# Peptides against a protein of PDB entry 5YCA, part 101

Target 1, 132 residues: chain A of PDB entry 5YCA
Amino acid sequence: RSLPAERNPLYKDDTLDHTPLIPKCRAQVIEFPDGPATFVRLKCTNPESKVPHFLMRMAKDSSISATSMFRSAFPKATQEEEDLEMRWIRDNLNPIEDKRVAGLWVPPADALALAKDYSMTPFINALLEASS

## One batch from the design tools (peptide; made by RFdiffusion4, then SolubleMPNN)

Design b2_p21_8_s1 (from b2_p21_8, 13 letters changed)
Fold by OpenDDE base, seed 3:
Structure b2_p21_8_s1 (fold): chain B 132 residues (1-132), chain A 21 residues (1-21)
Amino acid sequence: as target 1 above (132 residues)
Amino acid sequence: AEAARQAAIEEAQKRLLSDEE
């Protein structure tokens, strides 16, 4: 597969200690027709453009939004590039289906695999370790 | 009822994506 050429400079170093990021995560309860669900979110701001994206985890099963990871990592990606990557995830990983949420969500192990590809490992580790 | 349920889900999704912390 071909990932976008330019990556968010926030993710220039994949070897950083993730622990300082843990307290920056926030739990949020969202009401759905079937009842409330808790999500953990981490605000990630591009240091050049100052545009924020939220990385997101479902508290119950620790599923993480792969779509949000991609959009944060590749700020200049085309829709075609995103579609290609989402198809790759469907074909090679184990995304879940949940009608309550948009985009593709993957289990923790798959999220960490994507994090390695996107140079986001510290941020995903922090998101997974944060309390809900 | 189906349309109302879908609208409620969409509103919930907006809250999830909002900059409100």
Scores: peptide ipSAE 0.406, ipTM 0.858, DockQ to the pose 0.897
Fold by OpenDDE base, seed 5:
Structure b2_p21_8_s1 (fold): chain B 132 residues (1-132), chain A 21 residues (1-21)
Amino acid sequence: as target 1 above (132 residues)
Amino acid sequence: AEAARQAAIEEAQKRLLSDEE
């Protein structure tokens, strides 16, 4: 598959130590009609544009928003490019179905696979290791 | 009923996407 050409400069180095990012994560409880759910979020700001995106993990099963990963990694991607990547994820990985949340969410192993492709490994490692 | 439930979910989703409150 082909990914967008321009990537968020925040993710220029996939080999950085993730440990310093762990304290940057924040847990929050969100009330849904069926009950509360806890999410862990990591605010990721593009150092050039100053536009932030939140990487998100469901605390209970550690599912991670692939859609948010993609949007953070590729700030100039078209909707068509996003749709193509989401289709690829559906066809090749193991996304979950949860009507409470928007976008495509994947289990930890799949998130780490995507993180490698998007050069986001330190950020996803931190998100997965953060307490809730 | 379903519309009301969906509206509540969408409102909750906005909190997930928003900055820290």
Scores: peptide ipSAE 0.402, ipTM 0.855, DockQ to the pose 0.870
Fold by OpenDDE base, seed 1:
Structure b2_p21_8_s1 (fold): chain B 132 residues (1-132), chain A 21 residues (1-21)
Amino acid sequence: as target 1 above (132 residues)
Amino acid sequence: AEAARQAAIEEAQKRLLSDEE
């Protein structure tokens, strides 16, 4: 598959130690009609554009928002490019379906696979290790 | 009822995207 050409410079180095990012994560309880659910979020700001995106984990099952990862990683991606990537994820990974949340959410192993592709490994590791 | 539920979900989703808790 082809990923967008321009990547968020925040993710220029995939080999960085993730530990310092762990305390940057924040847990948030979101009220849904069926009850509350806790999410862990990590604010990731593009150092050039200053536009923030939140990487997100469902606390309970550690599912990660792949859509949010993509949008953070590729700030100039078109909707078509996103759609193609999400389709690839559906076809090749193991996304879950949860009507409460938008986008595609994937289990930790898949998230880490995507993180490698998007050069986001430290950020996803931190998100997965953060307390909720 | 379903519309109301969906609206509530959408509102919750907005909170996930917001800087504001």
Scores: peptide ipSAE 0.408, ipTM 0.857, DockQ to the pose 0.933
Fold by OpenDDE base, seed 2:
Structure b2_p21_8_s1 (fold): chain B 132 residues (1-132), chain A 21 residues (1-21)
Amino acid sequence: as target 1 above (132 residues)
Amino acid sequence: AEAARQAAIEEAQKRLLSDEE
């Protein structure tokens, strides 16, 4: 597959220690018609553009929004590029189906695989380890 | 009923995407 050419400079080094990012994560309880669900979010701000994106984990099963990862990692990606990547994820990983959430969500192992591809491993590790 | 439920979900999703903690 072909990933977008320009990556968020926030992710210039995917070998950094993730532990300082853990306290940056925030748990949020969201009320849905079927009941509450807890999400863990990590605000990731592009150091150049100053545009923030939230990485998101569903606390219960630790599913992570692949869409949020992609959008954070590739701020200049076209819709076509996003669609292509989401299709790749559907074809090659194990996305979940949940009508409560928008975008494509994947299990932790898949999220870490994507994180490696997107050079954002520390951020996903932090998101996964954060308390809910 | 489904439309109302979906609208509520969408509002919840907005909160998820919001900068509000």
Scores: peptide ipSAE 0.410, ipTM 0.859, DockQ to the pose 0.911

Design b2_p21_8_s2 (from b2_p21_8, 13 letters changed)
Fold by OpenDDE base, seed 3:
Structure b2_p21_8_s2 (fold): chain B 132 residues (1-132), chain A 21 residues (1-21)
Amino acid sequence: as target 1 above (132 residues)
Amino acid sequence: AEAERAAQIAAAQARLLSDEE
């Protein structure tokens, strides 16, 4: 597959220690038709453009939003490039079907695989280790 | 209800944008 050419400079070093990011995560309860659900989020700000994106995890099963990862990693990507990557994820990984939420969500192991591809490993490790 | 699902996530992010790290 072909990923977008320009990546968020926030993710220039995939080897950084993730532990300082853990306390930056926040839990949030969101109400849905079938009841409340807790999410964990991490604010990621592009140091160049100053535009923030939020990475998201479902607290219950630790599913991660692949859509949020892609949009944070590739802020200049086109909708076509996003659609192509989401198709690749459906065909090659194990996305979770949840009709309550938007975007494509994947289990922890798949999230870490994507994190390697997007150079986001410290941020995904922190998101997975944070309490809810 | 795609629009409703998207609105839920967008609303959550909007509230977080007001918070300082």
Scores: peptide ipSAE 0.037, ipTM 0.676, DockQ to the pose 0.215
Fold by OpenDDE base, seed 1:
Structure b2_p21_8_s2 (fold): chain B 132 residues (1-132), chain A 21 residues (1-21)
Amino acid sequence: as target 1 above (132 residues)
Amino acid sequence: AEAERAAQIAAAQARLLSDEE
């Protein structure tokens, strides 16, 4: 696979302490046809463009939206690049099937693997540790 | 224009928590 060349400068340092990010996460209850479900979201703002993206976790099983990660990490990615990465994830990781939500969602271990690739480990650690 | 972009961003991200892609 080939990841986009330019990454969000927010993620320039993958070695940051994640703990200060934990209280920045917010829980949100969303209604679905089969009942409510809680999500945890972390607002991540590109320090140069000032464009925010929300990283998203399903509270109960800690599944993380790989789509949200990719879009936050690669602000200039093309649709083709996103499609290629999502296909790679499907072929190489263990995405969950949840028809209630859009995008591609992965379990915590896979999310952390992607976080390493995208240089956003502190943010995913915080998202996973936040209360719901 | 910036407000419009903010709305588009919010809508796009909201779709990740819905059945609509």
Scores: peptide ipSAE 0.036, ipTM 0.666, DockQ to the pose 0.072
Fold by OpenDDE base, seed 5:
Structure b2_p21_8_s2 (fold): chain B 132 residues (1-132), chain A 21 residues (1-21)
Amino acid sequence: as target 1 above (132 residues)
Amino acid sequence: AEAERAAQIAAAQARLLSDEE
């Protein structure tokens, strides 16, 4: 598959210690028709553009928004590039189906696989380990 | 244009979780 050419410079080093990022995560309770659900968010700011994106995790089952990962990793990606990647994820990984939420969500193991592809491993590890 | 799109996505991050939010 083809990923966008330009990646967020925030993710220049995939080997950094993730533990300092854990306390930067924040829990958020969101109301849905079937009741409240808690999510964990990590604010990721592009050091060049200063534009923030939030990485998202469902607290209960630790599903991660692949959409949030992609958008953070590739700030100049086109919608077409995003659609192609999401299709690849559907065909090659194990996305969950949740009608309550938008975007494509994947289990922790798949999120870490994507994190390797996007050079986001420390950030996804922190997001997964954060309390809710 | 694509840089502006990034900004728009950032501004719309709250909508990522729900189709209605």
Scores: peptide ipSAE 0.035, ipTM 0.673, DockQ to the pose 0.056
Fold by OpenDDE base, seed 2:
Structure b2_p21_8_s2 (fold): chain B 132 residues (1-132), chain A 21 residues (1-21)
Amino acid sequence: as target 1 above (132 residues)
Amino acid sequence: AEAERAAQIAAAQARLLSDEE
């Protein structure tokens, strides 16, 4: 697959210690028709554009929003590029079908695989380790 | 239903958070 050419400079170093990011995560309870569900969010701000994106985790099963990862990692990506990546994820990883939420969500192992591809491993590790 | 699902995620993304909150 072909990922977008320009990546968020926030993710220039995939080897950074993730532990300082853990306390930056925040839990949020969202109401759904079948009841409340807790999510964990990590605010990621592009140091150049100053535009924030929130990485999202379902607290219960630790599913991660691949859509949020992609949009944060590739701020100048076209819709076509996003669609192609989401198709690749569907074809090659193990996305979770949850009718309550939008976007494409993946289990922790897949999220870490994507994180490696997007150079955002510290952020995903922090998101996964944060309390809810 | 998709609109509702999108709205829930959008609401989560739109919530203002800081490192100190």
Scores: peptide ipSAE 0.040, ipTM 0.675, DockQ to the pose 0.242; fails the geometry check

Design b2_p21_8_s3 (from b2_p21_8, 13 letters changed)
Fold by OpenDDE base, seed 4:
Structure b2_p21_8_s3 (fold): chain B 132 residues (1-132), chain A 21 residues (1-21)
Amino acid sequence: as target 1 above (132 residues)
Amino acid sequence: SAAARAAAIAAAQARLLSDEE
């Protein structure tokens, strides 16, 4: 597959220690039509544009939003590029279907695979280790 | 519906964005 050419400079080094990011994560209860659900979030700010994105984890099963990962990693991606990547995820990984939320949500192992591709490993490790 | 799911995610992100770091 072909990923977008320009990546968020926040993710320039995939080898950094993730532990300092753990206390930056926050848990939040979100109300849905069928009841509340807890999410863990990590604010990721592009150091050049200063635009933030929140990486999201469902507390219950540690599913992570692949869509939010992609949008954070590739802020200048076209809709076509996003669509192609989401199709690739559906075809090659194990996205979880949840009628309450939009985007593709993937289990931890798949999230880490994507993190490697997007150079986001420290951030996803921190998100997975944070308490809820 | 897809629209409802999109709205839920947007609302969730809005709430999260408003929290202090």
Scores: peptide ipSAE 0.037, ipTM 0.670, DockQ to the pose 0.322
Fold by OpenDDE base, seed 3:
Structure b2_p21_8_s3 (fold): chain B 132 residues (1-132), chain A 21 residues (1-21)
Amino acid sequence: as target 1 above (132 residues)
Amino acid sequence: SAAARAAAIAAAQARLLSDEE
């Protein structure tokens, strides 16, 4: 696979301490046809463009939105580049199926593997450790 | 439906954008 050439400068250093990011996470209850579900979110602002993206976790089973990770890491990616990466994830990782939500969601171990590829490890660790 | 799911996610994201850091 080929990841987009230009990455969000927010993720220039994958080795930073994640603990200061934990209190920046927020829990949110979202209502669905079959009942409410809690999500945890982390606001990630591109320091150059000032455009925010939100990383998303399902509180109960800690599934992470791979789509949110990709869009935050590669804000200038084309739709074709995103589609290619999502197909790669389906073929090589263990995405879950949840008909309530859009995008592609993966378990914690897969999220951390993607985080390494996207240089987002501190942010995904914080998202996984945050309370709900 | 797919449309309902998209609307719910869009609404949630809109609320997130209004939150202070």
Scores: peptide ipSAE 0.035, ipTM 0.665, DockQ to the pose 0.263; fails the geometry check
Fold by OpenDDE base, seed 2:
Structure b2_p21_8_s3 (fold): chain B 132 residues (1-132), chain A 21 residues (1-21)
Amino acid sequence: as target 1 above (132 residues)
Amino acid sequence: SAAARAAAIAAAQARLLSDEE
């Protein structure tokens, strides 16, 4: 696979302490046909463009949206680049299947693997540790 | 503001939960 060349400058340092990000996470209950489900979200704003993206976790099983991670990490990515990465994730990781939600969602271990690749480990750690 | 946050959250929901990738 080939990741996009330009990465969100928010993620310039993968080694930062994640704990200050934990209280910045927010929980939200979303209603689905089969009942409510809680999600945890973390607002990640590109310091240059000022465009925010929300990293998303399903509260119950801690599945994380790989799509949200990719879009936040690579703001200038083409659709083709995203499609390529999502296919790679399907082929190499263990995405969950949930018809209620869009995008590609992965378990915590996979999310952390992606976080290393995208240089956003502190943000994913915070998202995983946040309460719902 | 709370309203602005709600709008941003709603937009995120649309992209990640309700809309096509």
Scores: peptide ipSAE 0.040, ipTM 0.690, DockQ to the pose 0.063
Fold by OpenDDE base, seed 5:
Structure b2_p21_8_s3 (fold): chain B 132 residues (1-132), chain A 21 residues (1-21)
Amino acid sequence: as target 1 above (132 residues)
Amino acid sequence: SAAARAAAIAAAQARLLSDEE
């Protein structure tokens, strides 16, 4: 696969300590037609553009939105590039099906694999360790 | 601000936590 060339400068160093990011995460209960569900979110602001994106985790099973990761990591990606990556994830990882939420969601191990590819490991570690 | 944060959260929710992106 081919990832977009330009990456969010927020993720310039994949080796940073993740622990300072843990208290920045926030839990939110969202009501759906079939009942409430809790999500954990982490605000990630591009230091150059100042545009924020939220990385998202389902509290119950710790599934992570791969879509949120991709859009945060590659702010100038085309729709074609996103579609290509999402197809790769579907073919090579273990995404879940949840009709309540948009995007492609993956289990923790897959999220960490993607985090390595996107240079987002500290942020995904923090998101996974945060309380809900 | 709290208001700005709430707006950002709402926007994120709209993009990722609905039937449509």
Scores: peptide ipSAE 0.040, ipTM 0.692, DockQ to the pose 0.060

Design b2_p21_8_s4 (from b2_p21_8, 13 letters changed)
Fold by OpenDDE base, seed 3:
Structure b2_p21_8_s4 (fold): chain B 132 residues (1-132), chain A 21 residues (1-21)
Amino acid sequence: as target 1 above (132 residues)
Amino acid sequence: DEAARAAQIAEAQARLLSDEE
C-alpha cells in the first residue's frame, strides 16, 4: 500500500527510548450510554505546526485507535488517503468492533505493526505500558 | 490546549462517516 508522502517530523526517529514517554500518558474516564470506560491518552505535538493529537488506548483490553495514529503521523493527508488506509487495516489486520467509539481500533499487536509502518514505535510502546 | 483535548474526546465518542463504509 501507499502511505501519504509527508510524515509528522515528531516521528523522524523510530529507535528512540520509549520509557521517558510513559509518565506523559494520562488516564481518563469517559461516560458512555452503557457506563463509564477508562482510556489512556498520550499528547503528541507536531514540532513544526505546534498542532497536538492525542493517541488513545482503551484501558480494559488495550485496544488502540488506528485513526488517531494515522492523523498524528500524516498531518497533510486527505480524507481519501485516510479512508484507503482504514480499508487496508480492515482487510489485513484484526480491528475491534466497538459501537461506542469512533474510528478504527486495533489490538496491541496490530498497533505495533502500524507503529512500525508509521515510525511511531516508541510512542505506542509507551502508551501500552502506561498505567490506567 | 483545552480545546484540542475536548475535540479529541469528542472524536473518540462520536461516529465517523468512514465507519459506515
Scores: peptide ipSAE 0.068, ipTM 0.699, DockQ to the pose 0.070
Fold by OpenDDE base, seed 5:
Structure b2_p21_8_s4 (fold): chain B 132 residues (1-132), chain A 21 residues (1-21)
Amino acid sequence: as target 1 above (132 residues)
Amino acid sequence: DEAARAAQIAEAQARLLSDEE
């Protein structure tokens, strides 16, 4: 597959220590028709544009929004590029089905695989290790 | 940016919005 050429400069080094990012994560309770659910969020700000994106994790099963990852990693991507990547994820990884949430969500192992592709490993590790 | 924050929080609420919305 082909990923967008321009990547968020926040993710220039995939080998950085993730532990300083853990306390930057925040838990949020969201109400759904069948009851509340907790999510964990990590604010990721593009150091050049100053535009933030929030990486999202379901606290209970640690599913992570691949959509949030893609949008943070590739700020200049078109909708068509996003759609192509989401289709690739559906065809090659193990996304979950949850009618309560939008976007495409994947298990932790798949999220880490995507993180390697997007150069986001420290951020996804921090998001997964943060308390809820 | 409050608009961006609100839009991204809404993803978990079954509504995927852009940062400019």
Scores: peptide ipSAE 0.078, ipTM 0.709, DockQ to the pose 0.116
Fold by OpenDDE base, seed 4:
Structure b2_p21_8_s4 (fold): chain B 132 residues (1-132), chain A 21 residues (1-21)
Amino acid sequence: as target 1 above (132 residues)
Amino acid sequence: DEAARAAQIAEAQARLLSDEE
């Protein structure tokens, strides 16, 4: 697969300590037809454009939105590039089907694999370790 | 409903939570 050429400069260093990011995460209850569910969010602001994106985790099973990761990592990606990556994830990883939510969601191990590819490891580690 | 699901994710991203919360 081919990832977009330009990446969010927020993710220039994949080796940073993730622990300072943990308290930046926030829990949020969202109402669904079958009842409420808690999510954990991490605000990630592009230091150059100042545009924020929120990384999303389902609190209960720690599923991570791959869509949120991709959109944060690649702010100039085309829809076609996103579609290709989501197809790759479907074919090569273990996405979870949850009809309550939009986007493509993956288990923690897959999220960390993607984080390595997107240079987002500290942020995903923090998101996974945050309390809900 | 894809539109409804998208709206729910959008709501999660749009809600502002203060550092006090």
Scores: peptide ipSAE 0.039, ipTM 0.674, DockQ to the pose 0.247; fails the geometry check
Fold by OpenDDE base, seed 2:
Structure b2_p21_8_s4 (fold): chain B 132 residues (1-132), chain A 21 residues (1-21)
Amino acid sequence: as target 1 above (132 residues)
Amino acid sequence: DEAARAAQIAEAQARLLSDEE
């Protein structure tokens, strides 16, 4: 598949230690019609544009929003590029269906696979290890 | 950035909003 040409410079080094990012994560309880659910969020600020994106994890099953990952990693991506990647994820990975939330969510193993592709492994590791 | 946080929380709940509309 073809990923967008320009990547968020925040993710220039995929080999960085993730542990300093763990305390930067924040848990948040979100109310849904069927009850509350806890999410873990990590603020990722593009050092060039200064625009933040929040990586998101469902606390309970550790599902990660692939949509949030993509949008953070590729800030200049077109909607078409995002659609293509989301289709690729549907065809090649194991996204979950949760009627409560928007975007495409994937299990931890898939999130780490995407993280490798997007060069954001430290951030996903931190997000997965953070307490809720 | 509280505004960005709020926007992305809303994004997470977008399906709920869509169902209401």
Scores: peptide ipSAE 0.077, ipTM 0.704, DockQ to the pose 0.088

## One batch from the design tools (peptide; made by RFdiffusion4, then SolubleMPNN)

Design b2_p22_3_s1 (from b2_p22_3, 14 letters changed)
Fold by OpenDDE base, seed 2:
Parts: C-alpha cells; structure tokens; sequence
Structure b2_p22_3_s1 (fold): chain B 132 residues (1-132), chain A 22 residues (1-22)
C-alpha cells in the first residue's frame, strides 16, 4: 500500500522512550445510550502547525482508533487516501466494529503494527500503558 | 474546584461529540 507522502514531524523518531508520555494521557468517562464507557486519550500536537489531535483508546479492551492515528500522522492526507488506508486495515488487520463510536478501531497488537508503519510507536505504547 | 469541574465536564462533552457515530 501507499501511505501519504508527508508525515507529522512529531513522529520523526519511532525509537524514542515512551515512558515520559504515559503521564500525559488522560482518562474520561463518556455516557452513551447503552451506558458509560471510559476512554484514554493522548494529545499530540504537530510542532510545526500547532494543530492538536487526540489519540484514542477504549479503556476496557484497549482498542485504539486507527482513524485518529492516521489523521494525526498524515496532516495533508486526502479523504481518498484515508479511505484507502481504512480499507487496507479492514482487509489485513482485525478491526473492531463499535456502533457507538466513529472511525475504525483496532486491537492493541494491530495498533502497534500501524504505529510502526506511521512511526508512532512511543505514542501508542504510552497510550496502551496508561491507567484508566 | 468548581471551574475545573465545569471544564472537565465540557471536555467530556466535546469528546463525546467527536467520538459519537453518525
């Protein structure tokens, strides 16, 4: 597959220690029609544009929003490029369908695979290890 | 304390709006 050409400079080094990012994560309880659910989120700000994006984890099963990862990693991606990547994820990984939330969500192992592709490993490790 | 609680509630509402499926 082909990923967008320009990547968020926040993710220039995939090998950095993730532990300093853990305390930056925040857990929040969101009320849905079928009851409350806890999410953990990590604010990721593009150092050039100063535009923030939140990486998202469902606390209970540690599912990660692949959509949030993609949008943070590729700030100039077209909708067509996003759709293509989401189709690839659906066809090659193990996405979770949740009618309560938007976007495509994947289990931890798949999130880490995507993190490697997007150069986001420290951020996803921190998000997964943060308490809820 | 009251202001922080208000801000937290508003943040949760914004998060819910962002995450909610169409």
Amino acid sequence: as target 1 above (132 residues)
Amino acid sequence: MEEEERLRKEAEERLAAALAAE
Scores: peptide ipSAE 0.084, ipTM 0.675, DockQ to the pose 0.078
Fold by OpenDDE base, seed 1:
Structure b2_p22_3_s1 (fold): chain B 132 residues (1-132), chain A 22 residues (1-22)
Amino acid sequence: as target 1 above (132 residues)
Amino acid sequence: MEEEERLRKEAEERLAAALAAE
């Protein structure tokens, strides 16, 4: 598949040690109609533009927002490019439907597959290992 | 369906607000 041409320079090296990122993650309890749910988030700031994006994980089942990953990895992507990638994810991975939240969420294994494609492996590893 | 969508949007707003606070 085709991914956007420009990637966030934050992700220039996919081989970095992820452990220093673990304590940067934060947990947050959010109230939903069916009860509270905890999310873990990691603030990722583009070192050039200084624009932050938040990577998101559902604490309980470790589902990760593929949408958050894509938007962080490809800051100049069009909505059309995002839609194309989300359709690819639906067709090729195992997204989880959750009516409570927006975006496309995927299980940990799929998140790591996407992380490899987006050069975000250290960040996703940290997000998955963080406490909630 | 419309009510469910409204409730979802409200939850999403709470999530967005939580993220914006960081």
Scores: peptide ipSAE 0.145, ipTM 0.739, DockQ to the pose 0.774; fails the geometry check
Fold by OpenDDE base, seed 3:
Structure b2_p22_3_s1 (fold): chain B 132 residues (1-132), chain A 22 residues (1-22)
Amino acid sequence: as target 1 above (132 residues)
Amino acid sequence: MEEEERLRKEAEERLAAALAAE
């Protein structure tokens, strides 16, 4: 696969310690027709554009939104590039379908694999370790 | 502050869209 050429400068260093990011995560209960569900989110702001994106985890099963990861990592990506990556994820990883939420969600191991590809490892580690 | 509020609002809208049923 081919990832977009330009990446969010927030993710220039994949080796940073993730622990300072843990307390920056926030849990949020969202009401759905079938009941409430808790999500954990981490605000990630592009230091150049100042545009924030939220990385999201389902608290119950620790699924991570791959869509949010991609959009945060590649702010100038086209919709076609996103679609190609999401198809790659469907074909090569183990995404989870949840009718309640939009986007493509993946289990923790897959999220960490994507994080490596997107240079987001500290952020995903923090998101996974945060309390809900 | 106005710009920050705008950006937060946009982020919230994106979150809402992401969490909405398809």
Scores: peptide ipSAE 0.040, ipTM 0.617, DockQ to the pose 0.046
Fold by OpenDDE base, seed 4:
Structure b2_p22_3_s1 (fold): chain B 132 residues (1-132), chain A 22 residues (1-22)
Amino acid sequence: as target 1 above (132 residues)
Amino acid sequence: MEEEERLRKEAEERLAAALAAE
């Protein structure tokens, strides 16, 4: 597959210590028709454009929004590039479709695989370790 | 409603909207 050419400069170094990011995560309980669910979010701001994106985790099963990862990592991606990547994820990983929320969600192992590809490993590690 | 509660609820609504619209 081919990923977008330009990546968010926030993710310039995939080897940084993730622990300082853990306390920056925030938990939020969202009410759904079938009951409440807790999500953990991490605000990621592009240091050049100053545009923030939120990385999202379902607290209970640790599913991560691949869509949010992609949009944060590739701020200039076209819709076609996003669609292509989401199709690749469906074909090669183990996405979960939750009718309550939009986007493509993946289990922790898949999220870490994507994080490597997107150079987001510290951020995904922090998101996964954060309390809810 | 306290200001803190109002802000929390607004944040929750925004998050829910984002999750539903993503």
Scores: peptide ipSAE 0.070, ipTM 0.672, DockQ to the pose 0.083

